# Ledger of designs, part 35: peptides against a protein of PDB entry 5EIB

Target 1, 366 residues: chain A of PDB entry 5EIB
Amino acid sequence: VDLEPGTMDSVRSGPFGQIFRPDNFVFGQSGAGNNWAKGHYTEGAELVDSVLDVVRKESESCDCLQGFQLTHSLGGGTGSGMGTLLISKIREEYPDRIMNTFSVMPSPKVSDTVVEPYNATLSVHQLVENTDETYCIDNEALYDICFRTLKLTTPTYGDLNHLVSATMSGVTTCLRFPGQLNADLRKLAVNMVPFPRLHFFMPGFAPLTSRGSQQYRALTVPELTQQMFDSKNMMAACDPRHGRYLTVAAIFRGRMSMKEVDEQMLNVQNKNSSYFVEWIPNNVKTAVCDIPPRGLKMSATFIGNSTAIQELFKRISEQFTAMFRRKAFLHWYTGEGMDEMEFTEAESNMNDLVSEYQQYQDATAD
Target 2, 366 residues: chain A of PDB entry 5EIB as posed
Amino acid sequence: VDLEPGTMDSVRSGPFGQIFRPDNFVFGQSGAGNNWAKGHYTEGAELVDSVLDVVRKESESCDCLQGFQLTHSLGGGTGSGMGTLLISKIREEYPDRIMNTFSVMPSPKVSDTVVEPYNATLSVHQLVENTDETYSIDNEALYDICFRTLKLTTPTYGDLNHLVSATMSGVTTCLRFPGQLNADLRKLAVNMVPFPRLHFFMPGFAPLTSRGSQQYRALTVPELTQQMFDSKNMMAACDPRHGRYLTVAAIFRGRMSMKEVDEQMLNVQNKNSSYFVEWIPNNVKTAVCDIPPRGLKMSATFIGNSTAIQELFKRISEQFTAMFRRKAFLHWYTGEGMDEMEFTEAESNMNDLVSEYQQYQDATAD

## One batch from the design tools (peptide; made by RFdiffusion4, then SolubleMPNN)

Design b1_p10_4_s3 (from b1_p10_4, 5 letters changed)
Fold by OpenDDE base, seed 2:
Structure b1_p10_4_s3 (fold): chain B 366 residues (1-366), chain A 10 residues (1-10)
Amino acid sequence: as target 1 above (366 residues)
Amino acid sequence: ASKKVIKAPA
């Protein structure tokens, strides 16, 4: 789905364009102009019914519909505005299904779009209410991984999207291969989301290795485990050491010893015990899949529900407040039928979410 | 689509 035809043509002409049904390419002509309101109330609202018709058709063809996965950007107008409209409409029609998102967070270091803080804040408000699971993928963190870890001198969106695709493949491993922990979206939510609003995850993928170092790197369970828990490996620009893990899932892929995985996972928890909440017993879940990802002997994917994710929301809130207090660019949103109250409500809800994460960070075992 | 080059942090 896109409000611009050129994006869809790029997917269709891509190496995997043939895996999608032609009738499932739904697109507009005008685009959202990086405006959430165009995505949500005007251009996106004109297109949403045609998307829902496709969603219904594909849902009816499912033997066992678990839920929905949306991949979108929160900085743009289409992914943010139309994406959240679509989430709301799907949630209304399928209230018993899991809503999962891969939400790309905007960063001033990666994008020149001035209104991204508005689009992100308005989107986060919708995600808090209408999703069950949200993978927070921060373009800043992805850039830093590409530059510092992968030693890419000039990271591209292709390099960032490679990390995203590897991570998406990793977190969906248990859904795609039978007989594993978190074999469905609902089981994942039950293990990862202790409180309904606290469903924002910090993803990570290992191994991340520079091309020059790949030949010298052993792929070992200890090295995968160490890299997954490294703050520099998080795909959200938050330091886990500034918060506490509510829940963690680790998904190992490849032929390895389950015993060695359990030993290393226990060791990393014990070494980092101060960064876990003590009042959620058995809050680290580990899965092993014998099937490695393409081109690797083994990998590990990290999913962290950490109170440190509040750093991401604080950053967005600070940027939002700096613009909103001056009413900068608001006429582009109000001109599409939005009220200033919706901005204030979205800011408030995001600040409440930050406060909730802080409360659970500071909570002790009674 | 042109590969948008990510600006290096200043």
Scores: peptide ipSAE 0.000, ipTM 0.388, DockQ to the pose 0.019
Fold by OpenDDE base, seed 4:
Structure b1_p10_4_s3 (fold): chain B 366 residues (1-366), chain A 10 residues (1-10)
Amino acid sequence: as target 1 above (366 residues)
Amino acid sequence: ASKKVIKAPA
């Protein structure tokens, strides 16, 4: 789905365009112009019914509908505005199904779009209420990984999207291969989400290595485990050492010793015990899939529900507040029928979410 | 042993 035709043509003409049904390409003509309000109330609202008709048809064809997965950006107008409209409409129609998102957070290091903090804040307000599971894929963190870890001097969207694709492939491993931990979206939610609003995940992937260092780095279970828990490998720009893990899932892929995985996972928990909440027993889950990712012998994918995710929301909130206090660019949103009150409500709800994460960070066992 | 690393796209 897009509000622009050119993206759909690029997907259709691409090496994987044939895996999608032609009738499932739903697109507009005008785009959202990086405006959440165009995506949510105008251009996106005109297209949403055509998307819902496709969603219904595909849902009816499922033998067992678990839920939905949306991949979208929060900095743009289409992914943010229309994406959150779709989430709301799907949630209204399928209230008992899991809503899972891969939400790409904006960064000034990656995009010069000045209104991204507005689009992101308005989107987070919707995601807090209407999703069950949200993978926070932060362009700030992706840029830093590309620059610092991968040694790319000028990271591109192609470089960032490679990390996104690796992460998405990693976190969906248990859904795609039988006999794994979190084999369905509901089991993932039960294991990862202790409180309904605290469903924002910090993803990570290992191995990440620069082309120049590749020849020198071994791929071992200890190295994967150590890298997976390193703050520099988090695909959300948060330091886990500034918060506490509520829950963790680790997904190992490839032929490895289960015993070695269990030993390394126990060792990393014991070394980092101060960075876990003490009042959630058995809050680290591990899965091992014998099937490695294409081009890798082994990998590890991390999913963390950490109170440190508040650093990401604080960054967006600070950027939002700096613009909103000046009423900068608001006329582009109010001209599409929005009220300034919706901005204030979205800011308030995101700040409440930050306060909730802080409360659970400071909570002790009774 | 082929060191399989995520490479940045070319």
Scores: peptide ipSAE 0.009, ipTM 0.419, DockQ to the pose 0.014
Fold by OpenDDE base, seed 5:
Structure b1_p10_4_s3 (fold): chain B 366 residues (1-366), chain A 10 residues (1-10)
Amino acid sequence: as target 1 above (366 residues)
Amino acid sequence: ASKKVIKAPA
């Protein structure tokens, strides 16, 4: 789905374009112009019914529909505005199904789009209410990984998208291969989401290795375990050491010793015990899939529900507040039929979410 | 055994 035709043509002409049904390409002509309101109330609203018709048709063809997975950006107009409209409409029609998102958070290091904090805040407001699980894929973190860890002097969108694809492949491993931990979206939500609003995940992937260092790097269970808990491997620009893990899932892929995985996972928990809440017992879950990702011997994917995710929301909130106090660019949104009240509500709800994460960070066992 | 390196698109 896109509000621009060019993206769909690129996907269709791409090496995997034939995996999608031609009729499942739904697109507009005008685009959203990086405006959430165009995505949500105007251009996106004109297209949403055509998307819902496709969603219904595909849902009816499923033997067992678990839920939905949306991949979108929160900085743009289409992914943010139309993506959240689509989430809302799907939630209304399928209230018993899991809504999962891969939500790409904006960063000033990646994009010069001034209104991204508005689009992100308005989107987060919708995601808090209408998703069951959201992977926070932060362009800030992706840029920093590309620059610092991968040693790319000028990270490109394709560099970032490769990190996104690796992360998505990692977190969906248990859904794609039988007999794993979190084998369905609902089991994942039950294991990862202790409180309904606190469903924003910090993903991470290992190994992350620069081109020059690949030949010299061993891939071992201890190294994978150490790397996936390293803040430098997090796909969200938050330091886990500034918060507490509510829940963790670790997904190992490749042929390895389950015993060695369990030993290393216990060791990393013990070393990092001060970064876990003590009042959620057995909050770390581990899975091992014998099937490695293409082109790796082994990998580990991390999913963290951490109160440190508030750092991401605080960053967006600070940027939002700086513009909104001046009503900068607001006329582009109000001109599409939005009220200023919706901005205030979205800001409030995101600040409440930050406060909730802080409350559970400071909570002790009674 | 293949080491996946996330390559920057050229």
Scores: peptide ipSAE 0.009, ipTM 0.415, DockQ to the pose 0.015; fails the geometry check
Fold by OpenDDE base, seed 3:
Structure b1_p10_4_s3 (fold): chain B 366 residues (1-366), chain A 10 residues (1-10)
Amino acid sequence: as target 1 above (366 residues)
Amino acid sequence: ASKKVIKAPA
């Protein structure tokens, strides 16, 4: 789905274009112009019914529908505005199904789109209410990984998207291979989301190694485990050491000893015990899939529900507030039928979410 | 596809 035809043509002409049914390409002509309101209330609203018809048709063809997965950007207009409209409409029609998102967070380091804080804040407001699981993929963290860890002097969207694709492949491993922990979206939600609003995940992928260092790095369970819990390896721009993990899932792929995985996972929890809440028993879940990712002998994917994720929301809120207090660019949103109150409500809900994460960070066992 | 280049942090 896109509000621009050129994206669909790129997908069709791509190496995987043939895996999608032609009728499942729903697209507009005008785009959203990086405006959430165009995505949500105007251009996106004109297209949403056509998307819902496809969603119904595909859902009816499923023997056992678990839920939905959306991949979108929160900085743009289409992914943010129309993406959240679709989430809302799908939630209304399928209230008993899991809504999972891969939500790409904007960063001033990566994009010059001035209104990204508005689009992100308005999107987060919708995601808090209408998703069960949101993987926070922060362009700032992806950039920093590319630059610092991968030693890419000039990271590209292709380099960032490679990290995103590796992460998406990692977190969906349990869904794609039988007999695993979190084998369905609902089981993942039950294990990862202790409180309904606290469903924003910090993903990570290992191994991440610069081309120059690949020959010096062993792919071992200890090294994967150590990198996966490293703050520099998080694909959300927050430091896990500034918060506490409510829940963690680790997904190992490749031929490895389950015993060694369990030992390393226990060791990393014990070393980082101060960064876990003590009142959630067995809050770290580990899965092992014998099938490695393409081109690697082994990998690990991290999913963290951490109260440190509030740093990401605080960053967005600060940027939002700096513009909104001046009413900068608001006329582009109000001109599409938005009320200024929707901005205030979205800001409030995101600040409430930050406060909720802080409350559970500071909570002790009674 | 035009590879959108990510700007270096200032």
Scores: peptide ipSAE 0.000, ipTM 0.378, DockQ to the pose 0.019

Design b1_p10_5_s1 (from b1_p10_5, 7 letters changed)
Fold by OpenDDE base, seed 3:
Structure b1_p10_5_s1 (fold): chain B 366 residues (1-366), chain A 10 residues (1-10)
Amino acid sequence: as target 1 above (366 residues)
Amino acid sequence: MKRYEPVKPK
């Protein structure tokens, strides 16, 4: 789905363009122009019914509909505005189904789009209320991984999207292969989301290795485990050491010792025990799938629900507040039918979410 | 931790 045809043409012409059903390409002619309000109230609102018709058709063809998975950006107008409109409409029609998102957070290091803090804040407000599980894919963190870890001097969107694709493949492993931990979206939510609003995840993928060091790196369970829990390996731009893990899931893929995985997962929990809440028993879950990802002997995917995720929301809030106090660019949103109160409500709800994460960070086992 | 062994697809 897009408000611009060019993105759809790029997908169709790509090496996997034929994997998607042609009738499931729904697109507009007039893009959102990086404006959330265009995506949510005007251009996106004109297209949403056509998307919902496709969603209904695909849902009716499903023997066992677990829920929905959206991949979108929060910095743009289409992914943010129309994406959150679509989430709202799907939630209204399918209230008993899981809403899962891969939400790409904007970064000034990756995009010069000045209004991204507005689009992100307005989107986060919708995601807090209308999603059950949100993987926070932060372009700041992706850029830093590409530059620092992968040693890419000039990271491209292709390099960032490679990390996103590896992560998406990792977190969906349990859904795609039978008999896994978190084999359905609801079981994932039950294991990962202790409080309904605290459903924003820090993803990570291992191994991440620069091309120059690939020949020297032995892929081992200890190395995967160590890299997966490294703050520099998080695909959300926050330090887990500044917060506490509410819940963690680790998904190992490939032929490895289940005993060694358990030993390493116990060791990393013990080493990092101060970074877990003590009042959630058995809050780390581990899955092992014998089927490796394509091109790797083994991998590990990390899913963290950490109170440190508040650093991401604080960054967006600070950028939002800096613009909104001056009413900068606000007329582009109000001109599409938005009220100024929707900005203040979105800011308030995001600040409340930050306060909730802080409250649970500071909570003790009484 | 409860290990969920992947049930091999039959």
Scores: peptide ipSAE 0.000, ipTM 0.431, DockQ to the pose 0.014
Fold by OpenDDE base, seed 5:
Structure b1_p10_5_s1 (fold): chain B 366 residues (1-366), chain A 10 residues (1-10)
Amino acid sequence: as target 1 above (366 residues)
Amino acid sequence: MKRYEPVKPK
């Protein structure tokens, strides 16, 4: 789905364009212009029914519908505005199904779109209420990984999207291969989300290796385990050492010893015990899939529900507040039928979410 | 990186 036709043509002409049905390409003629309100209330609202018709048709063709997975950006108008409209409409129609998102957070290091903090804040407000699981994929973290870890002098969207695709492939491993922990979206939510609003995940992937060092790096279970828990491997721009893990899932892929995985996972938990809440027993889950990702012998994917995710929301909130106090660009949103109250409600709900994460960070075992 | 320029209002 897109509000711009050119994006769909790029997908259709791409190496995998034929895996999608032609009728499942729903697109507008006018893009949202990086405006959440255009995506949510005007141009996106004109297109949403056509998307819902496709969603219904594909849902009816499922033998066992678990839920929905949305991939979108929160900085743009289409992914943020129309994406959150679509989430709301799907939740209204399928209230018993899991809503999972891969939400790409904006960063001023990556984009010069001035209104991204508005689009992100308005989107997070919708995601708090209308999703069950949200993978926070932060363009700042992706850029920093590409530059610092991968040694890419000039990161491209292709380089960032490669990290996104690797992460998405990792976190969905248990859904795609039988006999795994969290084999369905609902089991993942039950294991990862101790409190309904605290469903924002910090993903990570290993190995992250520069092209120049790939030939010299052994892929071992200890190295994968250590790299997964390294703050530099987090795809959300927050330091897990500044918070506490509520829950963790680790997904190993490739031929490895389950015993060695369990030993290394226990060792890393013991070394990092101060960064876990003590009042959630057995809050780390591990899965091992014998099928490696294409081009790697072994990989590991990390999913963290951490109170440190508040650093990401604080960053967005600070940028939002700086613009909103001046009413900068607000007329572009109000001109599409939004009220200033919707901005205030979205800011409030994000600040409440930050306060909730802080409360559970400071909570001790009684 | 291709930075998205803010869409100038038409």
Scores: peptide ipSAE 0.000, ipTM 0.380, DockQ to the pose 0.029
Fold by OpenDDE base, seed 4:
Structure b1_p10_5_s1 (fold): chain B 366 residues (1-366), chain A 10 residues (1-10)
Amino acid sequence: as target 1 above (366 residues)
Amino acid sequence: MKRYEPVKPK
């Protein structure tokens, strides 16, 4: 789905374009112009019913519908505005199904689009209420990984999208291969989401490899485990040491010793015990899939529900507040029928979420 | 950041 035809044409002409049904390409002509309001109330609202018709048709064809998975950006107008509209409409129609998202957070290091903090804040407001699981894929973190870890002097969207693809492949491993932990979206939610609003995940991946890098460094299980828990490997720009893990899932892929995985996972938990809440027993879950990712002998994927995710939301809130206090660019949103109150509500709800994470960070076992 | 060119429709 897109509000621009050129994106759909790029997917269709791509190496995997033929795996998608032609009828499942729903697209507009005008785009959202990086405006959440165009995505949510105007251009996106004109297209949403056509998307819902496809969603219904595909849902009816499922023997066992678990839920929905959306991949979208929060900085643009289409992914943010239309994506959150679509989430809302699907949630209304399928309230018992899991809503899972891969939400790409904007960063000034990646994009010069001034209104991204508005689009992100308005989107986060919707995601807090209408998703069950949200993987925070932060362009800040992706840029920093590319620049600092992968030593890419001029990171490209291609480099970032490679990290996104690796992360998405990692976190979906248990859904794609039988006999794994979190083999369905609901089991993932039960293991990862202790409180309904606290469903924002910090993903991580090891080993981190750039596009075209033949340096498949064969990592060991200890190296994978250590890298997976390193803040430098997190796809969200948060330091886990500034918060506490509520829950963790680790997904190892490749031929490795289960015993060695269990030993290393115990060691990393013990070493980092101060960064876990003590009041959630057995809050680290581990899976091992014998099937490695393409091109790697082994990998590890991390999913963290950490109170440190508040650093990401604080960053967006600070950027939002800096513009909103000046009423900068608001006329582009109000001209599409939005009220300034919706901005204030979205900011408030995101600040409440930050406060909730802080409360659980500071909570001790009695 | 450098955007990669989208694949032109054939």
Scores: peptide ipSAE 0.000, ipTM 0.346, DockQ to the pose 0.020
Fold by OpenDDE base, seed 2:
Structure b1_p10_5_s1 (fold): chain B 366 residues (1-366), chain A 10 residues (1-10)
Amino acid sequence: as target 1 above (366 residues)
Amino acid sequence: MKRYEPVKPK
């Protein structure tokens, strides 16, 4: 789905364009112009029914529909505005199904789109209310991984999207292969989300190795485990040492000893015990899948529900407040039929979410 | 990186 035809033509002409049905390409002509309101109330609202008709048709063809997975950006108008409209409409029609998102957070280091703080804040408000699970993927963290860890001198969107695709493949492993822990979206939500509003995840992937160092690096369970818990491997721009893990899932892939995985996962928890809440028992879950990802002997994917994710929301809130206090560009949204109240409600709900994460960070077992 | 130029909303 896109409000621009050129994006859809790029997907259709791509190496995997033929795996999608032609009728499942739904697109507009005008685009959203990086405006959430155009995505949500005008251009996106004109297209949404055509998308819902396709969603219904594909849902009816499922023997067992677990839920929906949306991949979108929060900085642009289509991914943010139309994406959250679709989430709302799907939630209304399928209230008993899991809504899962891969939400790309905007970063001023990656994009010059001045209105990204508005689009992100308005989107986070919708994600708090209408999603069950959200993977927070920060373009800044991805850029830093590409530059510092992968030793790419000039990271591209292709390099960032490679990390995103590896992570998405990792977190969906349990859904795609039989006999795994968290074999369905609902079971993942039960294990990862102790409180309904606190459903924002910090993803990570290992191994991350520069091309020049690949030949000298052993792929071992200890090295995967150590890298997966390193703050530099987090795909959200948060330091987990500034917060506490509510829950963690680790998904190992490849031929390895389950005993060695369990030993290393116990060791990393014990070493980092101060960074876990003590009042959630058995809050770390581990899965092992014998099938490695393509081109690797083994990998590990990390999913963290950490109170440190509040650093991401605080950054967006600070940028939002700095613009909104000046009413900068606000007329572009109000001109599409939005009220200024929708901005203040979205800001309030995101600040409440930050306060909730802080409350559970400071909570003791006493 | 090609920074996406902010397309000014028309």
Scores: peptide ipSAE 0.007, ipTM 0.493, DockQ to the pose 0.030

